# Ledger of designs, part 136: peptides against a protein of PDB entry 9GMZ

Target 1, 343 residues: chain A of PDB entry 9GMZ
Amino acid sequence: TGFPLELLTRPATERLAYFENYTVAHPRLKEVYEILMRTIAEPAGASFIFVYGASGVGKTTLRLRVEQKLTELALPKLESDRARVPVVGIEAIAPESRYFNWKEYYTRALITLEEPLIDHKFDYGVRGISRDNFGKINVESKVVAPALRRALENALIHRHPDVFFVDEAQHFGKVASGYKLQDQLDCLKSLANMTGILHCLLGTYELLTFRNLSGQLSRRSVDIHFRRYCADSPEDVQAFKSVLLTFQQHLPLAETPNLVDHWEYFYERTLGCIGTLKDWLKRVLSDALDREATTITLKDLQKRALSVAQCQKMFKEIQEGERQLSETEADVQNLRSALGLGA

## One batch from the design tools (peptide; made by RFdiffusion4, then SolubleMPNN)

Design b2_p16_8_s4 (from b2_p16_8, 6 letters changed)
Fold by OpenDDE base, seed 5:
Structure b2_p16_8_s4 (fold): chain B 343 residues (1-343), chain A 16 residues (1-16)
Amino acid sequence: as target 1 above (343 residues)
Amino acid sequence: TPPPPVLGEPVEPVPL
């Protein structure tokens, strides 16, 4: 089934918004979603979940779908516990400086956790944190990072989310000269331990650096690899083609474009990353709608494609991440063999 | 920032 045909008579903004909001439940997304939902329901004493994969694989889409589902599942309990927030999701910001801004992180987390629609206003016991007339949290510039941390700890305890999501979490790895990445991990670990709230960090393969730094984190973390589709796997190629067919049917254009016949070109310029594919198609759709075009062409695709140089850079970053994981799998096999556990 | 788009129901990929 394709897009609602009524969209063809709607403004370009509504047609674009339909495609932006459209999500393909592709096999890797479904697999990772099911693992993540089970892990959140039964964390078994884990304090962290790491979700890592290529840039543009679809980690943000995964997060948003899990946030929706956790919200739906919590609705019956929220009637009795009006202070509860079922889930919190933020994006870690790339620092403008050479170091991660914890003050900004705590401020964003606190603002997100304390959305105006929450009836039960909590006092954080921190001077310079207030609510405006609309219930929005305001943090004065004078409030220091340790005070914001304490406010966030109290808010997380009071609101008791099932999970705290941090997207683009590789930005925690941005440390100034003379600081240790370990101190950043110990800070996050302390926040999770003090609140009792499960933290899910989503990010690039740079998150593997966090995994390797602490044998204590490994004992209290669950790792989820969000893989791209690989062209050397017939099953992955078929899944990628099926995603193209689905997007082809859900582009709100008068004439259905043939994307599937160009699958190799789509693969070359997305590296099997469905988020990168969706973002590309969104840009092309926007250009088509601006021209009142009936369809999209190969020329329209070429105009908005990532450059070969961008793809080569992204592919090197992917290959390094996939290599590190393959080495870890080999190390597990070697450890099992050395323990006398059969291969 | 526009509110995060309320993502519609996930649609399964159509098999080829």
Scores: peptide ipSAE 0.010, ipTM 0.464, DockQ to the pose 0.692
Fold by OpenDDE base, seed 2:
Order: structure tokens, then sequence, then C-alpha cells
Structure b2_p16_8_s4 (fold): chain B 343 residues (1-343), chain A 16 residues (1-16)
């Protein structure tokens, strides 16, 4: 089944919005989604979930799908518990300085946690936190980071989300020293412990450096590797071609473009990352709709492709992350051998 | 604030 044919008579904005909202449930996304949903439902004493994988693998799509599903599952309970928020999700911003801005982090977390539609006014116990006439949280510039932390702790306890998501969480690791990175981990660990709220950190393979700094977090964390598709795996190649076929059928154009015959070129320019593929096709679709084109050509694809230099850089970052995971597996085998447990 | 965009249902990839 392709896109609804009625879209061909609709404005370019609606046609583009259809494709933007369209999600292929590709095997790796489905697997990671099922693991993540199960881990949120049954954390087994975990305080953290780490979801790591290549840039553009689809981590934000995963987060948004889990947020949607948790919201849907919570709706019947939200009628009785007007204080509850089912899920809260923020994106971590890279610090402009060598110091992580905890004040800004806590402010954004509070603003995101307090949806304007929540009739229940919560007193944060902190002077300079108020609601505007639209119900949005306003934090005065005079409020200090320790006060914002207490406000967030109280808000998380009161709203009791099933999970707190932090997307682009590798940005916590972008600090000038390993000591400051440990302090950031200890800060997040303390927030999770004080609130009893499960934290899910989504990020690139740079998140592994952050994850490995705390042997204590390792006991209370679940690791989820969101893998790309690999061209050396026939199963992964078939899954990638199936995704191309699905996108081909869901591009709201009068003539279905042949994407599948160009699968190697799509693989070369996406490295098996479905988010990168979707973003590429979205740009090309936007250009086609602006021209009132009936289809997408290889020339249209080439115009919006990532450069070879961008792909080489991304591939090097992927190889380094995949190497670090392989080293961790080897370290476990070496430890087992050294303990006399056998390989 | 506009409601968060209703993410369309995940669609299974079509087998080749």
Amino acid sequence: as target 1 above (343 residues)
Amino acid sequence: TPPPPVLGEPVEPVPL
C-alpha cells in the first residue's frame, strides 16, 4: 500500500507533511523500540537506559515513537491522576563554553515537564518560578542552578513520568576534563536517585565515553545499541532495500520514482542510516514539490546528497564507535578468561 | 502550542 492518492490533489505542504510524519518500522527500529518499551515498563532496578548509535540512525524517531506510545498508554490514568505526566523529553544542547550550563538544562527540563494544559498548579517552592497567562513556566534570571535543581526534583517527583528522555546526550561528554565529566555523571545519577525517575540518554557513540566513566552507573543501566545496516550482511542489505521500496511507495508523487535500483548509491551516501536516508529524501521531495515535478530523478537525488567528504567523516566516527564496542566485548572475554570461567 | 505532530503509525517495510 502506497501513500493516499488524494494527496496528489492536496497542497505541497500537506504532501511534504505526510512524508515527514511517515515512519518505516524497519527491523532495527522495531527491535530497539521493543527493547526500550520493555525496559521502561520493567526497569528491574535500572536508573538509566543508554541508547547509542550512529548520527542519523533514527534515535530521535525512536524517542518520538516511544513518547507517543507512553502517552497513549497513560491517557486512561491521566483522567484520574491530573498531576501525572507520562513522559518528558528534552534535547541536550552542546555547551558554548568548556562548562555545561546546568541552569539552562534545569530550566528547559522544567519548561518541558510543565505542559500549559496541566490545570494543576504546582508550587516548586522556589521564588522566581511562575506561570504566565498561557500556563507556561517562566524562570527569572536571578534563580540559581541549585534552586532550579530542587524545583526539577520536586516537579519530577510530583509529575512522576515513566521516563525522562535526554536526546543528543553525548553533549554532556563535551567537557574539557574527565573530572568534570564524572561530576556531570554524578549530578545525573543523583537526580535519578532523588526522584526515582528512570532516565534514558540517547546519543552518538560519543555517549560510550560518558557511559564507561562510571562503574556504578553500569550496575544500574541498560545499554541499547541502535545499529546501522551493514553492506557486508545480506540480511541488512535486504532490509535496507525494503526500506527504499517502502519510501519509494510513500513519496506523494504522481509517478513512483525508482529508488531500489540505486540502492548502492543510497547506501554509499547514508552508510546504512535510515534517518540520514529519510532526511535526504525529504529534501529531494521538497525540491520536487516546489517544481511541481511528477517524479524524482537520480539528478535530483545527486543535488541533495551528502558529499563524499561528509560520508567519509561520518564513516570514520561510526568505525571508531563500533571498534570501542568490539573492544568492550573483548575485555569481557579477557576478564572471563582471567577469572578461569572460560571464553 | 500546536499539539505535538501526530506521528503517523509505524509502517512495516514492504518485502522485496
Scores: peptide ipSAE 0.010, ipTM 0.485, DockQ to the pose 0.730
Fold by OpenDDE base, seed 3:
Structure b2_p16_8_s4 (fold): chain B 343 residues (1-343), chain A 16 residues (1-16)
Amino acid sequence: as target 1 above (343 residues)
Amino acid sequence: TPPPPVLGEPVEPVPL
């Protein structure tokens, strides 16, 4: 089944929004979704979940689908417990400065946790945090990071989400020294411990550095590798082609573009990352809609493709992350062999 | 375990 044909008569904005909101439930997304949902339901004393994978693999899509599903599952209980928020998800900001802005992080977390749809106003116990007439959180400039942390701790305890998502969590790691990275982890660990809320950090392979720095986090963390599709796997190539076919059918254009026949070019410029593919197709669709075009061409694709230099950089980052994981798997096997547990 | 995501389902937040 393709896109609703009625979209062809709709404004470009609605056509673009349809494709933006459309999710391909590709095999790796399903697998990681099932693992993540199970881990959230049964954390088994874990305080952290790490979801790591290539940039543009689809981690944000995974987060949003899990947030939606946790909300749907919680609805019957939320009728009786109007204070509860089933899930909270934020994106970590890349600091403009050399230092992670904890004040901004806590402010954004509070704003997201306390969306206007929550009828029950919570008192944070912190002067200079208020709600406007629309229920929006206002934080006065005088409020310092430790006070915002206390407000967030209290809000998380009161709202009791099943999970707290932090997307782009590698931005906690952009501190030029391993010492400062440990401090960031200790802050997050303390927040999870003080609130009793499970934290899920989604990010690039830079999150592996976080796991390796704290042998105490490893005992209280679950790791989920969100793999890209690999061109050396026939199954992965077939899955990638099936994703292209699905997107081809769901581009709201009068003439269905041929994407599948160009699968190698799509793979070359996405490295098997479905988020990168979707974002590329969004840009190309936007350009086509702006021109009132009936279809998209290879030239339209080429105009919005990542450069070879960008792909080479991204591929090096992926290879380094995949290497680190393979080494860790080998170390586990070596440890098992050394313990006499056999293969 | 909840069922996996379905093809074509939107990624819109469900209202709380």
Scores: peptide ipSAE 0.018, ipTM 0.517, DockQ to the pose 0.108
Fold by OpenDDE base, seed 1:
Structure b2_p16_8_s4 (fold): chain B 343 residues (1-343), chain A 16 residues (1-16)
Amino acid sequence: as target 1 above (343 residues)
Amino acid sequence: TPPPPVLGEPVEPVPL
């Protein structure tokens, strides 16, 4: 089924919002979703989940869908336990300096964890953390990072989320050199251990460098690779074409555009990343709605496409990440073979 | 892995 035809009589804002909220359950998203949900339900003593993949593969979409599902599953329990938060998700900020801003991280985590609607107000035991009349957390500038950490630890223990999500987690790794990066990992590890809360770090392939620095985290981490679609795989090409067909049917336009016939051009400019594809189509849809256009043309697509130079840069970053993973997979196979375990 | 969708059939939306 396509979009609701009644949208054609609705304002451009409602038509755009429909497409923005529309999520294709493409095979890779479904696979990673099921693995992540299972791992959250049964962490088996893991303290960390690492979800890594290309920029624009759909990691934020995955996070939001898992957050939604965990919230739905928790609703019956939340009626009796008004202190509990089922899930908390933040985005890691890119450091403005060679130092990660822990104060900002802890502040954002506290603000996200402490929704205004929670009836049971928690006392953080930290001077300079208060709630306004609307129940929003206010953190005074004088509150130092170690105090904010203790407040977050206490809040996480009290609210007991099933998982703590950190999106764009590669930003922890953008801190300068070896020992400082280890200190950041040890800081996160300590937070997970002190709270007993499972942490899920989502990021680009740069997250692998961060993950590999802690041989101790490897024993308590689950890795999830969110792969893009590859043009050398017939199955991946078929899945990508089916995603295009689905988006084609869900663009709220009077005339259904033919996206599938242009699949190679869509692949060239998205590298098989469905998030990049959706963002592209959203920009093109917005332009079409602003013009009161009945359909989308190839020229409209070309106007909002990533440049070849942008795609080449993104592709190099993907190839380096995929190479590092392939080397790790080969090392695992070599280890298995050396142990007398079958391939 | 779930089988890739067949061309001509839409992929189901992730539940809203």
Scores: peptide ipSAE 0.021, ipTM 0.544, DockQ to the pose 0.102; fails the geometry check

## One batch from the design tools (peptide; made by RFdiffusion4, then SolubleMPNN)

Design b2_p17_1_s1 (from b2_p17_1, 9 letters changed)
Fold by OpenDDE base, seed 4:
Structure b2_p17_1_s1 (fold): chain B 343 residues (1-343), chain A 17 residues (1-17)
Amino acid sequence: as target 1 above (343 residues)
Amino acid sequence: RSFDVEVDLEPYLELLR
């Protein structure tokens, strides 16, 4: 089934919003979703989940869908426990400086935990944290990072989410000269341990550096690789074409564009990353709607495509990440073989 | 060749309602 045909008579803003909100349940997304949901339900003593994959593979979409599902599953409990928040999700911000801003991180996490619609207002016990008339948290500039951390710990304990999501978590790896990445990991580990809340870090292959640095985190973490589609796999090519067909059917245009016939060009400019594909199609759809166009042409696609130079850079970053994972898998197999454990 | 990979969108569409 394609888009609702009634959208063709609706404003451009509504047509664009339909496509923006539309999610293709492609095989890799479904697989990672099922693994992540199972791991959240049964963490088996894990304190961390690492979800890593290429930029634009769809990690943010995965997070948002898991957040929605966890909220739905929690609804019966939320009726009895109005203090509970089922899930918390934030995006880590790239530091303007060469150092990760923990004060900003804690502030954003606190703001996310105190949604205006939450009935039970929590007192953080920290001076300089207040609420406005709309229930929005205000943090005064004088509040120091250790106080914000204590406030967040108390809030997480009180709200007891099933998981705390941090998207773009590779930004924790951005430390100033002379600082250790280990100190950042120890800080996160301490927060998870003090609150008893499962943390899920989503990010690029740069998250593998976190996995390698902490032997203690490795024992208390679950790793989930969100793979892109690879052109050397017939099954992956078929899945990628199926995604194109689905998007083709869900673009709210009078004439269905033929995306599938251009699958190689789409693959070349997305590297098999469905998030990159969706963002590209959103830009092209927006341009088409602004022109009141009946369809999308190859020229429209070319106008909004990533450059070859951008794709080459992204591909090198992906290859390096995939190589590191392959080496890790080989090391595990070598260790197993050396221990006399069968393959 | 129907790309019969039924991307079961229903679970995700239900979340959007």
Scores: peptide ipSAE 0.009, ipTM 0.392, DockQ to the pose 0.097
Fold by OpenDDE base, seed 1:
Structure b2_p17_1_s1 (fold): chain B 343 residues (1-343), chain A 17 residues (1-17)
Amino acid sequence: as target 1 above (343 residues)
Amino acid sequence: RSFDVEVDLEPYLELLR
């Protein structure tokens, strides 16, 4: 089924919002979603989940869908336990300096934990953290990072979310030295251990640096690779074409564009990343709606495409990440062979 | 559940307020 035809009579803002909110349930997203949901339900002593993949593969979409599902599952319990928050999700900010801003991180996490549904005023036990008349947390500038950490630990213990999501988690790695990177990871590990809350870090392949630095995290972490679609796989090509077919049916335009006929061009400019594809189509749809166009043309697509140079840069970053994972898989195979476990 | 179906939780959240 395509978009509701009634949208064609609606304002451009509603038509765009429909497409923005529309999520294609593509095979890789479904697979990673099921693995992540299962891992959250049964962490088996894990304190961390790492979800890594290319920029624009759809990690934020995955997070939002899992957050939605966890919230839905928790709703019946929230009626009786008004102190509970089902899930917490934040985005890590790239540091402006060589130092990660933990104060900002803790503040944002605290603000996110304070959903207005929380009837119970929680005292964070920290001077300079207050609630405004609307129940929103106010953190005074004088409050130091260690105090905010304690407030967050107490809040996480009290609210007991099923998982704490950190999107763009590679930003923890943007620190001047390897020692500081270890300190950042130890800080996160300590937060997870002190609260008993499962942490899920979503990020680019730069997140693998965290995996390599902490052999100790290997026993307490689950890894989930959110793969792009690969043009060398017939199954992946078919899945990518099916995504294009679905998107063309859900573009609220008078004439359905034939996106599938241009699948190679879409692949060239998205590298098999569905998030990149969706963002591209959003820009093109916005332009088409502004012009009151009946359809999208190849020229419209070309106008909003990533440049070849941008795609080449992104592809090199993807290849390096995929190579690092392939080496890890080869190391596992070598270990199995060395253990006398037949291939 | 299809990923394309947004469950508007807002009405339920309003009932919890």
Scores: peptide ipSAE 0.023, ipTM 0.602, DockQ to the pose 0.029; fails the geometry check
Fold by OpenDDE base, seed 5:
Structure b2_p17_1_s1 (fold): chain B 343 residues (1-343), chain A 17 residues (1-17)
Amino acid sequence: as target 1 above (343 residues)
Amino acid sequence: RSFDVEVDLEPYLELLR
């Protein structure tokens, strides 16, 4: 089924919002979603989940859909436990300084835990944390990182989320030496252990560096690889074409554009990353709506495409990540063979 | 098929009033 036809008579803002909110259930997203949901439900002693994949593969979309589902599943339990928050999700920000700002991280986490949908009656036991008239947390500049950590630990224990998401988690590593990165991960591990809350870090293949640095995290972590679609796989090509077909049916335009016939061009400029594809189509749709156009042309697509240079850079980063994973898989197989375990 | 999850937050909001 395509978009609701009544959208053609609606304002451009509503038509754009429809497409922005629309998510294609593509095979890789569904697979990773199912693995992630299962792992959250049954962590089996894991304290961490790592979700890694190419930039623009759809990790943020995955997170948001899991957050929505966990919220839905928790609604019946909130009648008996009004203090409970089903899920917490934050985005890690690249630090401006050479050091990761733990104060900022804890502050953001606390602010997220105190969204308008929560009971604001909880006392953090920390001076300099207040609430405004709207219940929004204000953290005074004098509050130090250790105090904010204690406040977050208490809040996480009190709210009992099923998982704590950190999106763009590679930003923990950008500024730290390898040792500082390990210390940061050990700090997060300590937070997870002290609170009993499962942490899920989502990010690029740069997250693989975190796994290699902490052999102890490896024992209590689950890895989930969110793969792109590969042009050398007929199955992946068919899935990618099917995504294009679905998107062309859900663009709220008077005339359905033929995206599928241009699948190679779409693949060239997205590298098989559906998030990149969706963002491209959003830009093109916005332009079309601004012009009151009836459809999207190849020229409209070309105007908003990523440059070849951008794609080449992104592809190099993907190839390095995929190589590291392939080497790890080979090492596991070699280890199993050396142990006399069958393949 | 869509991968959208619609969550009715109204019951949750009512518990907070």
Scores: peptide ipSAE 0.008, ipTM 0.405, DockQ to the pose 0.025
Fold by OpenDDE base, seed 3:
Structure b2_p17_1_s1 (fold): chain B 343 residues (1-343), chain A 17 residues (1-17)
Amino acid sequence: as target 1 above (343 residues)
Amino acid sequence: RSFDVEVDLEPYLELLR
């Protein structure tokens, strides 16, 4: 099955949008999706889920798919409880300063909780939070972070989402001092505890540093590793080639490009990260559509590839994260052996 | 944003079956 052939007669914007909205299901995404959905359904007293993996592995795609599924599952309840929001998802922003902007974080979370489809107007109990004529939340500049936190706590309790997603959560860790990082973790813990809402933090391997600083979170968190595909695994190589085959069939071009024959080059420039691959192909497709090209060539791919220097940097970050996880697994085995539990 | 993702889950769901 390929793209709808009718797209070949459609505007470039529609052809590009088709590919942007197309999601390839792949084994790692499936695995992590199932684990995450199960954990959300049965958190077993967990307050946090950590989903970590390489940049561009597909964490945002995972989040969006889970958000969609949770919404579908909630539809029967939403008919009776129009105040309920099934899921909340925000993206953490890199701080411009060494300080995380909690005011901005709370404001974004509040805005996201005000879905236009929600007929039920909630009073946040905070002066300086209003709705415009379109129902959009407006937060006045005078509203301080503690007031916004209370508003968010009240909103989360009232809307009762199944999970609160924070994408790019490694940005919480970009704070200069370990003490401030602990304070941020304690702030998030307090928010989860006060609201009773499960929090899912998605991020790069930098999130592990954040996770490890809080021994208290270890008892109340579930860890999910979203792995990349590895070239040293025949099964992973086959899965990666299968993804390339699927993408080449879903590029809305008159002539199907042969991506699979170039799998090593695609792997070299994506490190086995499917999100990075998709973003690369989107750029190349956009260029091809702008030229009204019938296909894409290796030269077109090379023009939009990440540089070797970028890939080397990303690979070092991945190797460090994978190393830390391997050491942790070894430490667990050593602990089990020392406790007499056997390997 | 959660509702705007008209992502065809069918290929994903088919792989999940």
Scores: peptide ipSAE 0.006, ipTM 0.392, DockQ to the pose 0.132

